# Ledger of designs, part 178: peptides against a protein of PDB entry 5K2M

Target 1, 273 residues: chain A of PDB entry 5K2M
Amino acid sequence: MRIGITYTVLRREEMAIKERAGEFGEVVMLHEDDLLFPGNYDLDVVIIRNVSHFKALYTARLFESEGIPTVNSSRLIFEAGDKLFATLRLAGKVPVPEWKAALSEGGALRVPDSLGYPLVSKPVFGSWGRLLAKVNDRDSLEAVLEHRKWMKNPLYGIHYFQEFVEKPGRDIRSYVIGGEFVGAIYRYSNHWITNTARGGKAEPCSDPEVEELSVKAWEAFGEGALAIDIFESEKGLLVNEVNPNMEFKNAARVTGADMAGKLVEYAVEVAKT

## One batch from the design tools (peptide; made by RFdiffusion4, then SolubleMPNN)

Design b2_p26_4_s3 (from b2_p26_4, 12 letters changed)
Fold by OpenDDE base, seed 3:
Structure b2_p26_4_s3 (fold): chain B 273 residues (1-273), chain A 26 residues (1-26)
Amino acid sequence: as target 1 above (273 residues)
Amino acid sequence: ELPTEEEFNFDKEITIEEALRIDSTD
């Protein structure tokens, strides 16, 4: 068994994945600077750990073109890494926050007619709450839309909105790999955007409802390794988003779950298919 | 080169500064 690992930065996750992969066979670390295509890669599977969503997507597709399967697949990265495409998958299987998409400024100005205020404006791509806006009124909506006109990436012209969900000062991050629930944590924050990277605390989450909902959310995609963001709302649990390029350092530390081992085991299974 | 912030699809568990620190020390 020969296992490739693509990466941008050697994080604790990549080190753990490398260590566990070494138990199953030969490990080939591939920094982004080492990647050239077409290439003569002698690999049975590649674990994709590129930081950039688009670099991860294209790297996966390039290896697949050489007949080498990837974890995650380019299909999964494409569908799960876009908030709108992910919502389209999730909405048919699990409860999600109320949402609206518009393809023009004129359409976006009508979103409050259905969602009301406050609402949340999100880009369809990006991480760490970047460019998330809580929109409380018409003036704020107009300002967000005006700023989007001057952004260079055409994807900023895709207007995605959610209802504002009141949370109990925390959210839930769960992990599902190959259809198996691996673990979950509470992430505490005093800000409406929960982010442990910004000084939030993490605690273990042991809730059978979270486990069941997380597996159902994964089943909306049907493959790969996903981190799942869940809100506790007055309406019950809501699946907010999924991440096909998951970090798990804090979750592994807090829960003691072998996230890296589960990911490698799944990659080995994919290689044998 | 590191991806731009716009291209960055990290989870919310570590900062880019933490990732860089780990890359340099581990």
Scores: peptide ipSAE 0.026, ipTM 0.533, DockQ to the pose 0.214; fails the geometry check
Fold by OpenDDE base, seed 5:
Structure b2_p26_4_s3 (fold): chain B 273 residues (1-273), chain A 26 residues (1-26)
Amino acid sequence: as target 1 above (273 residues)
Amino acid sequence: ELPTEEEFNFDKEITIEEALRIDSTD
């Protein structure tokens, strides 16, 4: 068994994955600078750990073009890593926050007619809460839309909006790998963006409803390894988003779950299929 | 506003600067 691991930064997660992969076979670490295609790679599977969504997507597709399966697959990265595409998968399977998409400023200005205020503006791509905006009124909406016009990436012209969900000072992050629930944590924050909150803490989440919902959310995609962000709302649990390039150091630490091992085990199974 | 480095690193292993670079590079 030869296991490739692509990476941008050797994080704690990549170190753990490397270590566990070594138990199953030969490990080939592939920094982004090492990736050249076509490359005639002699690998049975590649674990994709590129930080950039697009680099991860293209890396996965490039390996697949050489007949090498990837974890995650390019399909999964594409569908899960785009907030709108992820919503399209999730919405038919699990409860999600109410959402609207518009393809023009004129369309976007009508979103409050359906969602009301406050609402959340999200880019369809990006991580770490970057360019999320809580839009409380018309003036704020106009400002966000105006700023989008001056952004260089044309994907900022895809307007994705979500209802603002009042959370109990925390959210939930769960992990599902190969259809198996691996673990979940509460992320505490006083800020509406919980994942980047100063002074935040993580605690284990042992809720059967979270486990069930997480598996169902994963089933909307049907493959791979996903982190799943869940809100506790007045309407019950809502799946906010998924991440096909999850970080899990804090979750692994807090829960004691062998997330790296589970990922490697899944990759090995993918290699055998 | 970008999160502080402390805020950002609560859930991440890389710096904000690195994240921005990674997200912007071809």
Scores: peptide ipSAE 0.016, ipTM 0.504, DockQ to the pose 0.098
Fold by OpenDDE base, seed 1:
Structure b2_p26_4_s3 (fold): chain B 273 residues (1-273), chain A 26 residues (1-26)
Amino acid sequence: as target 1 above (273 residues)
Amino acid sequence: ELPTEEEFNFDKEITIEEALRIDSTD
């Protein structure tokens, strides 16, 4: 078996994936600079680890066009990597924060009529809590919308909002690969954005409700490897978002779960289908 | 507040600036 691994930066995750993949076959590391299409790739499966959502999406689709399956698939990357599209999948299967989408400034200005204040403005794409805004009032909403008008990418004109969820100083990140729950962590932060990438402490999360909810959230997509962000709220557990390009070094370290191994095992299964 | 570089690098071995560049180029 020949396993490709595409990457932008050789992080701890990519190193772990490479190491584990070597146990199953020949590993071909493919930096973004190595990728030209159409190409003659002799690969049975490709693990997509490009940092950019869009580069990951297009890389996956390009390999698929040549008959090479990818983990994750371009379909999954597309649907899970867009916060709005992910919400559309999730909302039919699991509890999610209340949300609204608007396609114009005029529409966006009416969002508080439904959600009230405070709300959270999110871009539909992007990672690590970039361009997340807690919008406390009308003046703040107008400011966010004004700034969005001058952003280059037209996707910033897609206005996605959630209710502000009061969290107990933490959130949960779980991992589901091929429908199997692999592990979960608490991410502690004094900031309303609890991303561990923002200096949060990570601790193991062993909660059967989290496990069950995580699997159900994965089933909304029905394939691949996903990190799942869950909020603890007064309403119970809420699935906030999913990530088809998951980082797991801290989760693996804290839980001891073999995230990289599980990902490779799933990729090998995909290659055999 | 934007995460500090140290906070950002907690989960990632790339700088905030590099991450922003990657996302902005797409």
Scores: peptide ipSAE 0.017, ipTM 0.581, DockQ to the pose 0.098; fails the geometry check
Fold by OpenDDE base, seed 4:
Structure b2_p26_4_s3 (fold): chain B 273 residues (1-273), chain A 26 residues (1-26)
Amino acid sequence: as target 1 above (273 residues)
Amino acid sequence: ELPTEEEFNFDKEITIEEALRIDSTD
């Protein structure tokens, strides 16, 4: 078996994936600079580890066009990597924060009529909690909308809002690979944005309700490897977001789960299908 | 506020600068 691994930066995750993939066959590391299409790639499966959402999406689609399956698939990356598209999948299967989408400033200005304040404004794409805004009032909403007009990417004109969820100073990140729950962590932060990139601590999460909800969230997409962000709210557990381009070094360290191995095993299964 | 490099690298193996550069292309 020949396993490709596409990457932008060789992180701990990519190193672990490479190491585990070597147990199953020949590993071909493919930096973004090495990728040209159409090409003559002799690979049975490709594990997509590009940092950029769009580069990951297009890389996956390009390999698929040559008959090479990818983990994650371009379909999954597309559906899960967009916050709005992910919400559309999740909302029918699991509890999610209340949300609204508007396609114009005029539409966006009416969002508080249904959701009230405070709101969370999110771009539909992007990582590390960037451009998240807590919108407490009309003046703040107008300011956010005004700033969006000056952003170059037209996707910033897609206005996605959630209710503000009061969290207990933490959120949950779980991992489901091929429909199997692999593990979960609590991410602690003193900020309303609990992204671990903001210097939080992580602790193992062993909660059967989290496990069940995580699997159900994965089933909304029905394939691949997902990191799932879950909020603990007064309403119970809410699935906030999923990530098809997951980082897991901290979760693997904290839980002891072989996340890289599980990912490789799933990729091998995909290759054999 | 943006996380410090130490905070960012808790879960990331790339710098904030690199992350921002990559995300700016998306």
Scores: peptide ipSAE 0.016, ipTM 0.565, DockQ to the pose 0.097; fails the geometry check

Design b2_p26_4_s4 (from b2_p26_4, 11 letters changed)
Fold by OpenDDE base, seed 2:
Structure b2_p26_4_s4 (fold): chain B 273 residues (1-273), chain A 26 residues (1-26)
Amino acid sequence: as target 1 above (273 residues)
Amino acid sequence: SLPTQEEFDFNEEITKAEALRIDSTD
């Protein structure tokens, strides 16, 4: 078994994946600078750990074009890594925050007519809560939309909004790999953005309802390894988003779950199919 | 050996900076 691991930066997650992959076969670390296609790669499977959503997507598709399966697949990265496309998958399977999408400023200005205020403006791509805005009123909405006009990437012209969900100073991040629930954590923050990458405390989450909901959210996609962000709301549990390029260092640390091992085991099974 | 917490925190900052760069250019 020859296992490729693509990466932009060697993080704790990539180190853990490398270590666990070494127990199953030969490991080939592939920095982004090593990637040239067509490349005649001799690999049975590739674990995709590129930081950029788009670089991860294209890397996966390029390996697949050479007959090498990837974890995650380009299909899953595409569907799950876009917040709007992920919402389209999730909305028919699990409870999600109320949302609207608009393709113009004029359309976006009408979003409050349906959802009211406050809103959360999200880019359809990106991580660590970048360019998330809590929109409390019309003036704030106009300011966000004005700034979006001057952003270079045309995807910033896709206006995705959610209702603002009041949370109990935390959210939940769960992990499902190959349809198996691996673990979950609470992420505490004094800020409305609860991402642990901005600072905060992580604690184990042991809740059967979270486990069941997490598996159902994964089933909306039907493959791969996903981190799932869940909100505790007045309406109950809501699946906010999923991440096909998950960070798990904090979750692995506080839960003791072998997330890197489970990811590698899944990649090995994908290589055999 | 796994990176120290200090090394890990440093790498996390680099990862965030790189992600921001990519989002701004690509």
Scores: peptide ipSAE 0.017, ipTM 0.498, DockQ to the pose 0.080
Fold by OpenDDE base, seed 5:
Structure b2_p26_4_s4 (fold): chain B 273 residues (1-273), chain A 26 residues (1-26)
Amino acid sequence: as target 1 above (273 residues)
Amino acid sequence: SLPTQEEFDFNEEITKAEALRIDSTD
């Protein structure tokens, strides 16, 4: 068994994946600078750990073109890594926050007619709460839309909005790998954007409803390894988003779950298929 | 169509910014 691991930066997660992969076979670390296609890669599977969504997507598709399966697949990265496309999958299977998409400023200005205020503006790509805006009124909406006109990436012209969900000072991050629930944490923050990266505390989450909902959310995509963000709302549990390039260092530390081992085990099973 | 050079440069800067945020948690 030869296991490739693509990466941008060697994080704690990539080190853990490398270590566990070494128990199953030969490990080939592939920095982004090492990647050239077409190439003659002698690999049975590749674990995709590129930081950029687009670089991860293209890397996965390029290996697939060489007949090498990837974890995650280019299909999964494409659908799960875009907030709007992920919402389209999730909305058919699990409760999600109310959302609207608009393809023009004129369309975006009508979003409050459906969602009201406050609402949340999200880019369809990006991580760690980047460019999230809580839009409290018309003036704020106009300002967000004006700023988007000057952004160079045309994807910022795709206007994705959610209802603002009042959270109990925390959210839930769960992990599902190959359809198996691996673990979950609470992420505490006094800010409306709950992210442990911003100095939030993480604690174990042991809730059967979270486990069931997490598996159902994974089933909306039907493959791979996903981190799942869940909100506790007045309406019950809502699946906010998924991440096909998950960080797990804090979740693994807090829960004691072998996230890296489970990911490698899944990749080995994908290689055998 | 292929992205313009300006669009490409912007995407690369996004990638760099994401790579530098590795200390962001799960």
Scores: peptide ipSAE 0.016, ipTM 0.517, DockQ to the pose 0.208; fails the geometry check
Fold by OpenDDE base, seed 1:
Structure b2_p26_4_s4 (fold): chain B 273 residues (1-273), chain A 26 residues (1-26)
Amino acid sequence: as target 1 above (273 residues)
Amino acid sequence: SLPTQEEFDFNEEITKAEALRIDSTD
């Protein structure tokens, strides 16, 4: 078996994936600079680890066009990596924060009529809590919309809003690979954005309800490897978002879970199908 | 050995910087 691994930066995750992939076959590391298409790639499967959502998406689709399956698939990356498209999958399968989408400024200005204040404005793409805004009032909403109008990427004109969820100073990140729950962590922060990339502390999360909900959230997509962000709320557990290009070094460190191994094992199974 | 918190923070900052660069060029 020949396993490709595409990457932008050789992180701890990519090193762990490379190491574990070596147990199953020949490993071919493919930096973004090595990726030219159409190409003659002799690979049975490709693990997608490009940092950019769009680079990951296009890389996956390009390999698939050559008849090479990817983990994650371009379909999964597309649907899970867009917060709105992910919400569309999750909604009706698992509890999610209340949300609205608007396709114009005029539509966005009516969102509080349904959700009230405070709101959270999110871009449909991006990571690490970038461009998340807590919108407490009309003036703040108008300001966010004005700023979005001047952003170059047309996707910033897709207005995605959630209710503001009061969290107990933490959120949960779980990992499901091939339908198997692998592990979960609490991410602690004094800020309403609890992302560990912003200096949050991680601790193991051992909660059967989290495990069950995480698997159900994965089943909304039905394939691949996902990190799942879950909120603890007064309404119970809410699935906030999923990530098809997961960072897991902290979760692996804190839980001891073999996330890299599970990812490789899944990729090997995908290669056999 | 599992990565340290310092390694985590460093790698996340790099990843964030790379992602920001890519997003800024799009």
Scores: peptide ipSAE 0.016, ipTM 0.497, DockQ to the pose 0.081
Fold by OpenDDE base, seed 3:
Structure b2_p26_4_s4 (fold): chain B 273 residues (1-273), chain A 26 residues (1-26)
Amino acid sequence: as target 1 above (273 residues)
Amino acid sequence: SLPTQEEFDFNEEITKAEALRIDSTD
């Protein structure tokens, strides 16, 4: 068994994945600077750990073009890594926050007629709560839309909105790998954007409803390794988004779950298929 | 050994900085 690991930065997650992969076979670490295609890669499977969503997507597709399976697959990265495409999958299987998509400024200006205020503006791509805006009124909506016109990436012209969900000063992040629930944490923050990367406290989450909902959310995609972000709302649990390029160092530390081992075990299963 | 909280916070800062760099080049 030869296991590739692609990466941008050697983080704690990549170190843990490398260590666990060494128990199953030969490990080949591949920095982004080492990747050229077409190439002659002697690998049975590649674990994709590139930080950029698009670099991860294209890296996965390039290995697949050479007959090498990837974890995650390019299909999963594409569908789960786009907030709108992920919402389209999730909405048919699990409760999600109310949402609207508009393809023009004129369409976006009508979103409050359906969602009301406050609402949340999200880019369809990006991580760590970047470019999330709480929009409280018409003036704020017009300002967000005006700024989007001058952004270089055409994907900023796709307007995705959610209802604002009042949270109890925390959210939930769960992990499902190969259809198995691995663990979950609470992420505490005094800001409406809960993120552990912003100095939030993490605590173990042991809730059977979270476990069941997390597995159902994974089943909307039907493959791979996903982190799942869940809100505790007045309407009950809502699946906000999923991440096909999950960070898990906090969750592994807090829960004691062998997330790196579970990811490698799944990659070995994919290699044998 | 499990990573310390200080090591955790440092790694989060690096990851955030790299994420910002990547998005600024797109």
Scores: peptide ipSAE 0.019, ipTM 0.490, DockQ to the pose 0.067; fails the geometry check

Design b2_p26_5_s1 (from b2_p26_5, 11 letters changed)
Fold by OpenDDE base, seed 4:
Structure b2_p26_5_s1 (fold): chain B 273 residues (1-273), chain A 26 residues (1-26)
Amino acid sequence: as target 1 above (273 residues)
Amino acid sequence: SSSLDEYAKKVEEELYKRLKELLESL
């Protein structure tokens, strides 16, 4: 078994994955600078750990074009890593926040007629709560739309909105790998944007409803390793988004779950199919 | 020691966040 691991930066996650992969076979670390295609890669599977969503997507697709399976697959990265495409998968399977998509400024200006205020503007791509805006009124909506016109990436012209969900000062991040629930954490924040990378506390989440919902959310995609972001709302649990390029160092530390091992085990299974 | 470890961890997390944001913008 030869296991490739693509990476941009050697983080705690990549170190843990490397270590666990070494128990199953030969590990080939592949920095982004080492990747040229087409290539002669002798690998049974590649674990995709590129930082950039698009670099991860293209890296996965390039290996797949050479007959090498990837974890995650390019399909999963594409569908799960785009907030709108992920919503399209999730909405038919699990409760999600109310959402609207518009393809023009004129369309976006009508979104409050359906969702009301406050609403949340999200880019369809990106991570870490970047360019999330709580839009409280018409003036704020117009400002967000105006700023989007001056952004160079055409994907900023895709307007994705959600209802603003009042959260109890926390959200839930769960992890499902190969259809198995691995663990979940509460992420605490005094800000409406909850992210552990902003210095929030993390605590273990042991809730059977979270586990069941997390598995159902994973089943909407049907493959791979996903982090799932869940809101506790007055309407019950809502699946906000999924992440096919998950960070898990905090979750692994807090839960004690061998998330790196589970990821490697799944990659080995994928290599054998 | 626990407070310093928590601080160091927060700094590390913020640095990785900023690095990721930078790399995603490239």
Scores: peptide ipSAE 0.015, ipTM 0.351, DockQ to the pose 0.026
Fold by OpenDDE base, seed 2:
Structure b2_p26_5_s1 (fold): chain B 273 residues (1-273), chain A 26 residues (1-26)
Amino acid sequence: as target 1 above (273 residues)
Amino acid sequence: SSSLDEYAKKVEEELYKRLKELLESL
């Protein structure tokens, strides 16, 4: 078996995936600079680890066009990596924060009529809390909308809003690979944006309700490897978002779960189908 | 030693964050 691994930067996750993949077959590391299409790739499966959502999406689709399956698939990357499209999948299966989407400034200005204040403005793409805004009032909404007008990427003109969820100074990140719950962590932060990359503490999360909800959230997509972000709210657990290009360094360290091994095992299964 | 390792991890995570933000903005 020949396992490709596409990457932008050799992170701890990519090193772990490479190491574990070596136990199952021959490993071919493919930096973004090595990728030209159409190409002649002798690979049974490709694990997609490109940093950019769009690069990951296009890389997956390009390999699939040559008959090589990918983990994650281009379909999953597309649907899970867009916050709005992910919400559309999740909303029918699991509890999610209340949301509205608008396609114009005039539409966006009416969002508070339905959801009230405070709101969270999110780009439909991106990670790390980039361009997340807590919108407390009309003036803040107008400012966010004004800034969006001058952004070059047309996707910034898609206005996605959620209700602001009060969290207990933490959120939950769980991991589901091939329908199996692998582990979960609490991410602590003094900021309303909880992300371990901002210097938050991570602790193990052992909660059967989180496990059950995480599997149900994964089932909304029905394939691949997902990180799932869950909020602890006054209304109970809410699935906020999913990530098809998951970071797991902190989760693996804290839980002791073999995230890289589980990802490789799943990729090997995909290659055999 | 533990404090330096924690600091190094934090810096690494911040760098990856900024890189990802840049790459996704392109």
Scores: peptide ipSAE 0.014, ipTM 0.351, DockQ to the pose 0.029
Fold by OpenDDE base, seed 1:
Structure b2_p26_5_s1 (fold): chain B 273 residues (1-273), chain A 26 residues (1-26)
Amino acid sequence: as target 1 above (273 residues)
Amino acid sequence: SSSLDEYAKKVEEELYKRLKELLESL
């Protein structure tokens, strides 16, 4: 078996994936600079680890066009990596924060009529809490909309909003690979954005409700490897978003779970189907 | 272990900052 691994930066995750993949076959590391299409790739499966959502999506689709399966698939990357499309999948299966989407400034100005204030403005794409805004009032909403109007990417004109969820100074990140719950962590922060990449502490999360909800959230997509962000709210657990290009260094360290191994095992299964 | 964890955290924060900047430049 020949396992490709595409990457932008060789992080701890990519090193761990490479190491574990070596136990199952020949590993071919493919930096973004090595990728040209169409190409004659002799690979049974490709693990997609490109940092950019769009690069990951296009890389997956390009390999699939050559008959090489990818983990994650381009379909999953597309649906899970867009916050709005992910919400559409999740909302039918699991509790999610109340949300609204608007396709114009005029539509966006009516969102508070449904969600009230405070609300959270999110871009449909992007990671690490980039361009998240807590919108407390009309003036702040108008400011966010004005700024979005001048952004280059037309996807910034897709206005996605959530209710502001009061959290207990933490959120949960869980990992589900091939339908199997692998582990979860608490991410602590004094800021309303609880991303560990911004200096938050991580601790193990051992909650059966989190495990059950995480699997159900994965089932909304039905394939691949997902990190799942869950809020602890007064309404109970809410699935906030999913990530088809998961970072797991902190989670693996804190939980001791072999997330890289589970990802490789799943990729090997995909290669055999 | 604490110093390595702090260093790893700093490197990670710097990497995320650079990646953020790179992604913002695209």
Scores: peptide ipSAE 0.007, ipTM 0.293, DockQ to the pose 0.028
Fold by OpenDDE base, seed 3:
Structure b2_p26_5_s1 (fold): chain B 273 residues (1-273), chain A 26 residues (1-26)
Amino acid sequence: as target 1 above (273 residues)
Amino acid sequence: SSSLDEYAKKVEEELYKRLKELLESL
């Protein structure tokens, strides 16, 4: 077994994946600067750990063109890494926050007629709460839309909105790999955007409802390794988003779950199919 | 020593977060 690992920065996650992959076969570390295509890669599977969503997507597709399977696949990265495409998959399987999409400013201005205020404006791509805006009124909506007109990437012209969900000072991050629930954590924050990377505390989450909901959310895609963001709302649990390029350092530390091992085991299974 | 290690971990996490945000914006 020959296992490739693509990466931008050697983080604790990539170090753990490398270590566990060494138990199954030969490990080939591939920095972004080492990747040229077409290439003659002697690999059975590639674990994709590029930081950029787009670099991860294209790297996966390029290896697939060489006949080498990837974890995650380019298909999964494409569908799960876009908030709107992910919502389309999730909405048919699990509870999600109420949402609207508009393809023009004129359409976006009508979103409050359906969802009311406050709203959350999100870009369809990007992570860590980048360009998230809480929109409390018409003036704030117009300001967000005006700024989007001057943004260079055409994807900023795709207007995605959610209802604002009141959270109990925390959210839930769960992990599902190959259809198996691996673990979950609470992420505490005093800000409406909860993220452990912003200095929030993490604690173990042992809730059977979270486990069941997380597996159902993964089944909406049917492959790969996903981190799943869940809100605790007055309406119950809501699946907010999924991430096909998961960080798990804090979750592994807090839960004791072998997330790197589970990811490698799944990659070995993919290589054998 | 434990407090310094915790601080170093927090700084590392923040740096990786900022790097990810930057690289995803390109």
Scores: peptide ipSAE 0.014, ipTM 0.351, DockQ to the pose 0.028

